Peptides against a protein of PDB entry 7AE7. Designs and how they scored, part 70

Target 1, 321 residues: chain A of PDB entry 7AE7
Amino acid sequence: KVYKDLREFLEVLEQEGQLIRVKEEVNPEPDIAAAGRAAANLGKNQPAVFFEKIKGYKYSVVTNVHGSWQNHALMLGLDKNTSTKDQFYELNRRWDKFPVPPNVVKREAAPCKENVIDKDINLFEILPLYRINEQDGGFYISKASVVTADPEYPDDFNKLNVGTYRIQVKDRDRVGIQALAMHDIAVQLEKAEAENKPLPIAITIGNNPLVTFMASTPVGYNQNEYEFVGALQDGVPMDIVKSDLYDHLYVPAGSEVVLEGHIIPRVRTVEGPFGEFPGSYSGARLQCEVKIDRITHRTNPIFENLYLGIPWTEIDYLMAL

## One batch from the design tools (peptide; made by RFdiffusion4, then SolubleMPNN)

Design b2_p14_8_s1 (from b2_p14_8, 8 letters changed)
Fold by OpenDDE base, seed 2:
Structure b2_p14_8_s1 (fold): chain B 321 residues (1-321), chain A 14 residues (1-14)
Amino acid sequence: as target 1 above (321 residues)
Amino acid sequence: PPRLTAPPLKLPLP
């Protein structure tokens, strides 16, 4: 099975008994994190948790989507009981199919383009934001696939980067992003900041699960994550579409939400603390700041977000392959 | 550093 979007994957998770649907209204805090911790504590067959109604918000949240070996098997289109060894064997077999170029679809064919917000941007109207852990310094977007290009080679598709980065919401139309020196985004940002230019960015939320997997997997600077998604789909291309603001940035056609904007050059603002993957809080640090200039989204967008804490949680499964 | 703990919610397991 190949998935076009998050929704097709959530349907399969529900059919396979790997999704819990919470139909009653929940509080964004602490109920979402509490359910993420409860799901992780099952030790095996850890389900996704889908919240249909969140107090004070219009839209839904899903968490723990990658939170088990069963969910990873289903992501690869395998039987949910496929052993970790056989999943690893199949992953390596498919990896050798790289590159599999994506299909570029028309704007009118891309579900992520169903709705547009280009004025009075407020992230709280689109995303049911919450603290993932009680002592987080703010609201985090933890499962975004962030698209950037090399500002010296913007038309070089092999240098188009799709990565997962720690993102804190700072204002209605601003987010902090952690661009570490070891990440490809930091190389691209250094080039833009040398010229005192903004770096174009598209922050995509709620994707095909293999896009989220590849955005969390380190690849070479001259390798495109979308071409690995096609390889991991056993040679079936994924669908991408041009961003609305930038002709050189391509986003997954099925994304639930796309935040288009720019990293502000040579600006650093306080970000954190945040509960990190070892089960401990990081300190507050100066991080990059993104201005959001446009949003596109599906009708009734699903906010996919990560639960993380003391191992093992969803992030440990994403890093284990 | 403080450990990341959330109170477990009783999930309606299928």
Scores: peptide ipSAE 0.017, ipTM 0.671, DockQ to the pose 0.045
Fold by OpenDDE base, seed 1:
Structure b2_p14_8_s1 (fold): chain B 321 residues (1-321), chain A 14 residues (1-14)
Amino acid sequence: as target 1 above (321 residues)
Amino acid sequence: PPRLTAPPLKLPLP
């Protein structure tokens, strides 16, 4: 089975008994993080947790979507009881199908384009933001697929990067992003900053689960994560759409939320602390700052976010293969 | 560094 978006995957998780639906209103803190930790602590068959109502917010949150081997099997369109070994063999078999080029769909055919916000941007109106761990220095977007390109080769689709980065909300229309020197985004940013130019960026939230998986999987600088998504879909292309602000950036057509903007050149602001994957806080440091210039989103967008802490949590399943 | 902990939540059993 292939999924077009997060919603089709959540439907399958629910059908397979791998999703808990919380219909009662919850507090964004501590309830979402508490549920993510509690789900992880089940040790096996760890479900996604879908919160329909968050106090003070309009939209829903889902967590722990990739948080088990059962959910990982279902992501691959396999039986939920498929062994980790057989999942690994199937993943490798499909990996050899690279490249599978994506379909570029028209703007009117892309669910991520249903709604537009181009003025008075406020991330808190679109995303039910919360601290993932109690001592986090702010609200984090922990499961975004971040799209950037090489500013020297903007038309080279093979250099289009889709990665997962630590993102702290800094203001209504600003986020901090951790671009480490080992990440392809850092190479692209260095080129932009050399000329004192903004780096165009699209931060995508709530994707096809294979997009989120590939954005968390290191690939070569001249390899496109979307072409691996098509390979992992057993040769079925994924659907992408052109960003609204940038002709050279493409986003998943089914994204729940797309934050379009730019990394501000030669600006660094304090970000952190943040609870990291080993189960310890990283300190505060200077990080890049993104200005959000446009939002597109599906009607009733789902904020997909992960809990992370002492292993094993959702991030460990994303990095395990 | 302090260990990351979240308060326990009783999940509804499916």
Scores: peptide ipSAE 0.021, ipTM 0.716, DockQ to the pose 0.046
Fold by OpenDDE base, seed 4:
Structure b2_p14_8_s1 (fold): chain B 321 residues (1-321), chain A 14 residues (1-14)
Amino acid sequence: as target 1 above (321 residues)
Amino acid sequence: PPRLTAPPLKLPLP
């Protein structure tokens, strides 16, 4: 099976008994993180946890979507009981199909374009934000697929980068982003900052699970993650759509939320601390700042976010194969 | 760096 979006995947997870639906109103803290940790602690068959109602927020949260071998098998469109070995063999077999170019759909055909916010942007009105761990320095978007391009080669689709970076919410319309020198986004940002130019960015939330998987998987600088998604879909192209602000940025057509904006050149602000994948907090440091200039979103957008802590958690499953 | 602690479970996973 191939998934167009997060919703089709959540439907399969629910059908397969790999999703817990929490219908009662929860507190953003500590309940979301507590449930993510509790789900991870089951050791096997760890379900996604879908929160329909969050106190003080309008929209839903889903966590632990990739948080098990069963969910990982289902992501590949395999039987949920497919062994990790057979998942690995199937992943490698499909990897050899690279590149599978995506379909560029029209704006009117893209669910991520159902609603637009271009003024009075407030991330808290769209995303049910919470601290993932108690000592996090703020609210984090931990599972976004971040789209950037090479500013010297903006039309080179092979240099279009889709990566996962930790994102701290800084204000209603601002986020801090961790761009480390080892990340392709850092190369692109360095080029933009050399000229004191903004780097165009699209932060996409709630995607086709293979987009999220590929965004967390390192690939070559001249390799497009969307073309790997098509390979991992066994040769079925994924659907992408042009961003609203930038002709050279393409986002998944089915994204729940798209934050379009720019990295502010040569600005650094305090980001962190954040609870990292080894189960320890990183220190606070100066990081890049993104201005959000436009939001597009599906009606009743689902905020997909992960819990991370002492291994194993969702991030370990995302990076295990 | 300080070690992450699991938040107290307030919601039973149904």
Scores: peptide ipSAE 0.022, ipTM 0.713, DockQ to the pose 0.057
Fold by OpenDDE base, seed 5:
Structure b2_p14_8_s1 (fold): chain B 321 residues (1-321), chain A 14 residues (1-14)
Amino acid sequence: as target 1 above (321 residues)
Amino acid sequence: PPRLTAPPLKLPLP
């Protein structure tokens, strides 16, 4: 089975008994984190948790989507009870199908383009933002597939990077991004900053689960994560669409929310602290800042966000293979 | 560094 978007995956998770739907209004804090922790603490068959109503917000949140071996099997379109060994075997078998080039769809065919915000941008109107852990220094977008290109080779599709980075919301239209030297985004940013130019960026939220998986999986600098998604779909291409602001950036056609903007060159602002994957808070650091210039989103967008804490949590399942 | 803690929540199990 192949999923076009997050919604098709959530439907399967619900059918398979791997999604808890919370229909009552919750507080963004601490209820979302508490539910993520409670789901993780089940030890097996850890479900996604879908919050239909969040106090003070218009839209929904889903967390713990990748938070179990069962959800990982379902992501691969396997039986939920498929052993970790057989999942790994199937993952490797499909990996050898690389590259599987994506389909570039027309703008009119892309669900992520249903709505546009190009003025008076306010992230809080689109995303039900919350602290993932109580002592986080702010609201984090922790499960975004971040699209950047090489500014020297913008038309080289093999250098298009789709990565997962911690993103702190800094203002209505500003986010901090952690671009470490080991990340492909840091190479691209260094080239842009050498010329004092902005780095174009698309921050995509609520994707096909294999896009989120590949964005969390290190690949070579000259390898495109979308071509691996097609391989992991057993040779079925994924659908991508051109960004609205940049001819050389492509986003998943089915994304719930796309934040288009730029990394501001040579600017660093305080980011953190953040509760990290070892189950401890990182310190505050100076990090890059992104200006959001345009948003596209599906009608009634679902904010997919990562739950992380003391292992094992969703992030440990994303990094386990 | 402080450990990550979240309050226990009872979820409706499927």
Scores: peptide ipSAE 0.023, ipTM 0.732, DockQ to the pose 0.045

Design b2_p14_8_s2 (from b2_p14_8, 7 letters changed)
Fold by OpenDDE base, seed 3:
Structure b2_p14_8_s2 (fold): chain B 321 residues (1-321), chain A 14 residues (1-14)
Amino acid sequence: as target 1 above (321 residues)
Amino acid sequence: APRLTAPPLVLELP
């Protein structure tokens, strides 16, 4: 099976008994993180956890979507009981199908375009934000697929980067982003900052699970993550759509939320601390800042966020691949 | 062979 969006995947997880739906109103803190830890303690068959109602917010949260080998098998459209060995074999077989070019759909056909916010932007109205760890210096968006391009080669689709980066919410319309020198986004940002220009960015949340997987998987600078998504879909192209602000940026057509904006050139602000590991906090560092200029979102958008905690966490499954 | 590359958690391994 191939999934167009997060919703089609969550439906399959629920049908397969790999999703727990919490229908009762929860407090964003500590209940979301506590439920994630509880799900991790359920053993080897860790389900996704879907929170329908969060106190003080309008929309839902889902965590631990990639948090088990069963969920990973289902992501590949395999039987949930497929062995880890057979999952790796199939993943490797499909990887050799690269490149599989995406389908560019019309704006009117893209679910991520159902609603637009272009003024009075407030991230707290769209995302049920919470602290993931007790000592976090703020709210984090930990499972976004971040789209950027090479500012010298904006029309080179092979240089379009889709990556996962640590994102701290800084204000209603601003986020900090950790762009490390080892990441392709840092190369693109360096080029923009050399000219004192903004770097165009689209921060996409709640994607097709293979997009999230590929955004967490380093590829070559001249390799497009969407073309790997098509390969991992066993040769079925992924659907992408042009961003609203930028002709050269393409986002997943099915994204729950798209934050369009720019990295502010030569600005660095305090970001962190963040609990990357239990008992280990990355120190507060000066990081880049993104201004959000436009939001597009699906009706009743689902905030997909990473579960972090004691191994085996969702990140350990995303990393062990 | 695809290097199954973990998201770069900068594991500063102690």
Scores: peptide ipSAE 0.025, ipTM 0.616, DockQ to the pose 0.028; fails the geometry check
Fold by OpenDDE base, seed 1:
Structure b2_p14_8_s2 (fold): chain B 321 residues (1-321), chain A 14 residues (1-14)
Amino acid sequence: as target 1 above (321 residues)
Amino acid sequence: APRLTAPPLVLELP
């Protein structure tokens, strides 16, 4: 089985008994984080948790989508009871199919383009934002696939980077992003900042589960994560679409939400603290700042976000393969 | 550093 988007995957998770649907209105805090921790604490067969109604918000949240070996097996289109060993063997077999180039679809064929916001941008109107842990310095987007390119080689598709980064919401149209020196985004940002230019960015939320997996998997600087997604789909290309603001940035056609904008050159603002994957808080640091200039989104967008804390949580499963 | 905890919630698989 290959999935076009998050919704097709959530349907399979629900059919396989790997999704809990919460129909009652919940509080964004602490209920979402509490559910993520509780799901992780099951130790096996950990389900996704889908919240249909969040108090004070219009749209839904899903958490713990990658939070089990069963969900990983299903992501690969395998039987949910496929052993971790056999999942690794299948992943390695498919990895050798790289590169599998994506299909570029027309704007009109891309579900992520159903709605546009280009004025009076307010992230809180689109995303049911919450603190993932009680002592977080703000609201975090923890499971975004962030698209950037090399500003010296904008037409080199092999240098297009899709990565997962810690993103704190700073204002209605601003986010902080942690670009560490070991990340490809930091190399690209250094080139832009050397010339005092903005770095174009697309922050994509709620994707095909293999996109989210590959965005969390380190690859070479001259390797495109979308071409690995096609490999992991056993040679079936994924669908991408051109961003609205940038000719050189492509986003998953099925993304629930796309935040298009730029990293502001030579600006650093306070970000954190944040509850990290070892189960401890990182301190506040000066981090990059992104201005959001445009949003595109599916009708009734699902905010996919992860809980993280003392291992094992969803992030540990994303990093384990 | 303080340990990350969330309030306990009971989840049952469907």
Scores: peptide ipSAE 0.016, ipTM 0.648, DockQ to the pose 0.043
Fold by OpenDDE base, seed 5:
Structure b2_p14_8_s2 (fold): chain B 321 residues (1-321), chain A 14 residues (1-14)
Amino acid sequence: as target 1 above (321 residues)
Amino acid sequence: APRLTAPPLVLELP
C-alpha cells in the first residue's frame, strides 16, 4: 500500500485499529498532551490520536501517527504485525531503489493548493496550536517537513533539502526555527546569510507518512528526500508541486498545510524552552526567525503534530531506523 | 533539566 497523503494513512490506521478518534470537544491543554502520553504509555500497538474538535479552534489535530512499530509497519504498507527485523529488511531493500524521482503535478491537481491565504496571515486560524508539554515556552510545530534549497545552486534538485526542525510559533506570521550546524538547512542558511539574503522556506505540515519519515532521516547533502520517498514506496514516485512563491521549492502535493516564507538573514530571537526527545526540557536560546508570507492548505486541514516525552515516544520510533 | 510530564489519561485501543 502507498499513501498519497496523511488522510489515506489515517484511514488505514483507523481500519487497522491503530487510531483513536476523539469526537468530544477537548481543551488544547492539557488534553492533547495527556492523550499523547497515554498513547505512548501503552507500550505496544500505540495508536494515533485524532481530535475532531478542539476548544477555541476550527480544525482538527492528530498526534502519535508514527508512535509505534505497528504504525511504522503500516507506513511501509506492510502488515501491522511485521517484525522490526522484517521492517528493517524491507526498508533496506527499498532504500537500494534510490533514486526514484517524484512526479511534479500541476497546481490544480495538488490538494495542498485548495485554499490560499496571502494577507492578514494568522497561524492560529489555520493550526490548533497548543503546548506539547506543560512547560514548553510556546506552541511548537514539531512534525513539519521543511523544504529549503541551496542558494548557490537553487535549481539543483539534488540539493533540495526536506528536513524536520524544531519550530516555535512566535507571532501570527512568525516562527522560530532551530537550525543546528549539523543540519543541511544550516549550510544553506549560512550561504544566504553570507550575502545578507533571505533563505526561501516552505514549512509543510500533515504529509504522506514516508515524507515525514524521510524528513526525519539524515541523508547526504546532495540527496533529495523525495527520491528516497519514492524508493521507500517500492519504486512508486511521490507527487510534489511547485511552491507558490518560489520556482525552486517543491512541496508534497498532499500536504494539509504549507507555510511559505523566508528565514530573515542575520536575525536571532529567543526560542524555547521545549520538551525534547530525551524526556527533558531544553533551555531557551537565540534561534532563526521565519516570516510567513503565504499559506496554502487543504479544506478542513488536519494539524499533524508530534508528541514528545519520556522515551519511548513517537520521535523515538522515527529515529530508530 | 525538568522531566517531561503530562496529566494521566487512560486510553483504550478501539
Scores: peptide ipSAE 0.018, ipTM 0.632, DockQ to the pose 0.043
Fold by OpenDDE base, seed 2:
Structure b2_p14_8_s2 (fold): chain B 321 residues (1-321), chain A 14 residues (1-14)
Amino acid sequence: as target 1 above (321 residues)
Amino acid sequence: APRLTAPPLVLELP
C-alpha cells in the first residue's frame, strides 16, 4: 500500500489498532506530553496518539506516528507483524530503485492549497502549540519536512533539500531553526548569507510518512529526498506541488500545513533549551530566524509533532533503522 | 546500498 498523505496513513494505523484516538478535550499542557508518555508505556506495540480536541485551539494533534516497528511496517505497506529483519531487507530492496521522480500536480489538485493565509499570520491559530518537554524554552515544531534549494543552482532539482530540523516558535510569524553545519540546509544558507540574501524556505507539517522518514534520512547533497520516497513506495512516484511564493520550491501535495517564508540573513537569536533526549537538554544557543510570509493548509489541519519521552520513543525507532 | 540506518528523526543533539 502507498499513502498520498498523513490522513491515509492514520486511517490504516487506526484500522490496524496502532492509533489511540483521544476524543475528550485535553489541555495542551501537560496532557499531550503526559498521554504520549502513557502510550510509550504500552510496550513494544506503541500506537500513534491522536488528540481531537485541545483547549484553546481549533485543530488536532497527532504524536508517535513512527513510534513502533508495527507503524514502520505499515508505513512500508507491509503486514504490521513483519520482522525488523524483513523490514530492513525490503527497505534495502526498494532503495535500489532510486531515483523515482515525483509527479508535479496542479495547484488546484493539491490538498495543501485548500486554504491560504497571506496577512495577519498567527501560527497559534493554525497549530495547537505546546511544550513537548517540561523544561523546553518554548513551543517546538519537531517533525516538519523543511524544503530549501541551492541559491547558486535554484533550478537544480537534485539539490532541492528536504530535511528535518529543530524549530522553535519565536512569535506569531517567526520561528528559530537549528541549521547545523553537517546539514545540507547549512550549505545553502552559507551561500545566501555570503551575499546577504534571504534563503527561501517551506516548512511542511503533517506529510506522507515516507516523506517524514526521508526528511530525517541523510542523503547526498545532489540527491533529492522525493526521488527516494518514490523508491521506498516500490516505484510509485509521490505527488509534489509548486510553492506559492517560490517557483523553485516544491512541497508535498498532501501536507497538512505549509509555512512559506525566508531565513533572515546574518541574524541569530536565542533558541532553546530543548529536551532532545530524556534527561539531556541542549543549552540555549544563537540560531537562525525564519520569517513566515504565507501559510497554506488543508481544512481542519492536523499538527503532527514528535513524541519525546522514556525509551522507546519515536526517535529511538527512527534511530534503530 | 547506503546503510539505511533510518536516521533517527534525530533532532540531532548538538
Scores: peptide ipSAE 0.016, ipTM 0.583, DockQ to the pose 0.030; fails the geometry check

Design b2_p14_8_s3 (from b2_p14_8, 8 letters changed)
Fold by OpenDDE base, seed 5:
Structure b2_p14_8_s3 (fold): chain B 321 residues (1-321), chain A 14 residues (1-14)
Amino acid sequence: as target 1 above (321 residues)
Amino acid sequence: APRLTAPPLVLPLP
């Protein structure tokens, strides 16, 4: 099976008994993190946890979507009981299908374009933001697929990068992003900052699970993650759509939320602390700042966010293959 | 660094 969006995957997870639906109103803190930890602590068959109602917010949250080998098998469209070995063999077999170019769909055909916010941007109105762990220095978007391009080669689709980065919400329309020197985004940012230019960015939330997987998987600088998604879909192209602000940025057509904006050149602001994958807090550091200039979103957008803690958690499954 | 600990929520397991 191939999934067009997060919703199709969540439906399968629910059908397969790999999703817990929490229908009662929860507190964003500590209940979401507590449930993520509880799910992770099951040790096997760890379900996604879908929160329908979050106190103080309009929309839902889902966490632990990639939080098990069963969910990983289902992501590959395999039987949930497919062995890790067989998942690995199938992943490798499909990897050799690269490149599988995506389909560029029309704006009107892209669910991520159902709603637009182009003024008075407030991330808190769209995302049920919370601290993932109690001592986090703020609210994190921890499972976004971040789209950037090479400023020197903006029309080179092979240099279009889709990566997962630590993103802290800083204001209603601003986020901090951790662009480490080993990330392709850092190369692109360095080029933009050399000319004192903004780096165009699209922060996409709630994607096809293979997009999230590939955004978390290192590939070559001249390899497009969407072309790997098509490979991992066993040769079925994924659907992408042009961003609203930038001709050279493409986002998953099915994204729940797309934050379009720019990395502000030569600006660094305090970000952190954050609870990291080893199960310990990182320190606060100066990080890049993104201005959000436009939001597009699906009606009733689902905020997919990562639970992190003492291993094994969702991030360990995302990075294990 | 302090360890990441969240109290487990009792999830209704299917």
Scores: peptide ipSAE 0.017, ipTM 0.650, DockQ to the pose 0.044
Fold by OpenDDE base, seed 3:
Structure b2_p14_8_s3 (fold): chain B 321 residues (1-321), chain A 14 residues (1-14)
Amino acid sequence: as target 1 above (321 residues)
Amino acid sequence: APRLTAPPLVLPLP
């Protein structure tokens, strides 16, 4: 089984008994984080948790999508009871199929383009934002696949980076991003900042589960994560589409939300604290700031977000494969 | 086959 988007995967999780649907209205705090912790504590068969109604918000949240070995087996299109060993064997077998180039679809064929917001941007209108941990210094987007390119080689598709980074919401149209020196985004940002130029960015939320997996998996600077997604799909290409603002940035065609903008050059603002893996707080630090200039989204977008806390959490599964 | 230069971070299972 190959999934085009998050929705096709959530359907399979629900069919396989690996998704709990919460139909009652919940409070964004503390209920979402409490349910994420509860799901992580359900033992070996942790389900995804889908919140249909969140007080004060229009749209839904899903957590724990990758939160179990059963969910990882299903992500690979395997039987949910496939052993961890056999999942690793199959993952490694498929990894050797790299590269599998993605299909570039037309804008009109991409579900992520169904709606556009280019004025009066307010992240709180599109994302049901909440504190993941009680002591968090703000709202975090913790499961985004962030797309950036090398500003010296913008047309080199092999240098297109899709990574997962800690993102704090700073304002209605601004986010802080943690770009560590060991990440490919930091190399790209350094090149842009040397010239005092903005770095183009697309922050994609609610993706094909293999996109999220590959965005959390370090690869070489000259290796494209989408070409690994095609490999992990056993040789089936994934669908990508050009961003609206940037001809050189490609986003997953099925993304629930795409935040397009730029990292502001040579600006650093206070970010954190945040509850990191393995349940330690990182102190407040000066981090990069992104201006959001455009949003595209699916109708009734699903906010996929990560629960972070004491092991064993969803992040432990994403890092363990 | 491109050499798997970096294995996926297989965090050692505890």
Scores: peptide ipSAE 0.017, ipTM 0.612, DockQ to the pose 0.018
Fold by OpenDDE base, seed 1:
Structure b2_p14_8_s3 (fold): chain B 321 residues (1-321), chain A 14 residues (1-14)
Amino acid sequence: as target 1 above (321 residues)
Amino acid sequence: APRLTAPPLVLPLP
């Protein structure tokens, strides 16, 4: 089984008894984080939790999508009871199919292009934002696949980077992003900042589960994560579409939300504290700032976000493979 | 550092 988008995967999770649908209105805090922690605490067969209604917001949230070995098996299109050993064997077998180039689809064929916001940008109108842990310094986007390119080689598709980064919402149209020196985005940003230029960015939310997996998996600087997604789909190409603002950035065609913008050169603002994967808070630090210039989204977009805390949580499953 | 805890939520078992 190959999934085009998050929605096809959530449907399979629900059919397999690996999704809890919460139909009653919940509070964004603490209920979403509480559910993520409770799901993680089941120890096995941990379901996704889908919230249809969040108080004060228009759209839905899903959490714990990758939060179990059963969900990982299903992501690979395997039986949910496939052993971790056999999942690793199949993952390695498929990895050898790299590269599998993606299909570039037309804008009209991309579900992420159904709606456009190009003025009066307000992230709170599109995303049901909440604190993941009580002492977080703000609202976090924790499961985005962030697309950037090498500003010296914008036409080199092998240097297109799709990564997962800690993102704090700073304003209606601004986010802080943690670009660590070991990440490919930091190399790309250094090149842009040397010239005092903005770095083009697309922050994609609610993707095909293999896109989210590959964005959380380190690859070489000259390797494209989308070409690994095709390999992990057993040689079936994934669908990508050109971003609206940038000719050199491509986003997953099925993304629920795409935030297009730029990293502001030579600006650093306070971000954090944030509850990190070891189950402890990091301090506040100076981080990069992104201006959001355009949003595209599916009709009734699903905000996919993860809970993280004391292991094991969803992030530990994403990092374990 | 303080440990990350969220309040317990009873999830309906599927």
Scores: peptide ipSAE 0.018, ipTM 0.669, DockQ to the pose 0.045
Fold by OpenDDE base, seed 2:
Structure b2_p14_8_s3 (fold): chain B 321 residues (1-321), chain A 14 residues (1-14)
Amino acid sequence: as target 1 above (321 residues)
Amino acid sequence: APRLTAPPLVLPLP
């Protein structure tokens, strides 16, 4: 099976008994993180946790979407009981199908374009934000697939980067982003900052699970993550759509939320701390700042965020690959 | 085969 979006994957997780629905209203803190920890205690068959109602917010949260070998098998469209060995074999077999170019769909055909916010932007109205870890210095967006291009080669689709980065919410329309020197985004940002220019960015939330997987997986600077998604879909192209602000940025057509904006050149603001590992926090650091200029979103958008806590977390499964 | 070490979605700080 191939998934167009997060919703099709969540439907399969629910059918396979790999999703818990919390239908009662929860407090964003501490209940989301507490319920995530409780789900992690279910052992090897850790389900996704879907929170339908969050006090003070309009929309839902889902966590632990990649948080088990069963969920990983289902992501590959395999039987949930497929052995880790056979999952790795199939993953490697499909990887050799690279490149599989994506389909560019029309704006009218892209679910991520159902709603637009272009004024009075407030991230708290669209995302049910909460602290993931008790000691976090703020609210984090931890499973975003961040789209950037090479500012010297903006039309080179092979240099279009889709990566996962630590993102702290700083204000209603501002986020901090951790762009480390080893990441492809840092190369692109360096080129923009040399010219004192903004770097165009699209922060995409709630994607096809293979997009989130590939955004977390390092590839070559001249390799497009969307072409690997098509390979991992066993040769079925994924659907992308042009961003609203930038002709050279393409986002997953099925994204729940797309934050379009720019990295402010040569600005660094305090970001962190964040609980990256159980019992360890990265200290507060000066990080890049993104201004959000436009939001597009699906009707009733689902905020997909990481579960972090006691091993085995969603991260531990992603590290064990 | 690329070592599909999916880096942790949260990269360990070095």
Scores: peptide ipSAE 0.022, ipTM 0.638, DockQ to the pose 0.030

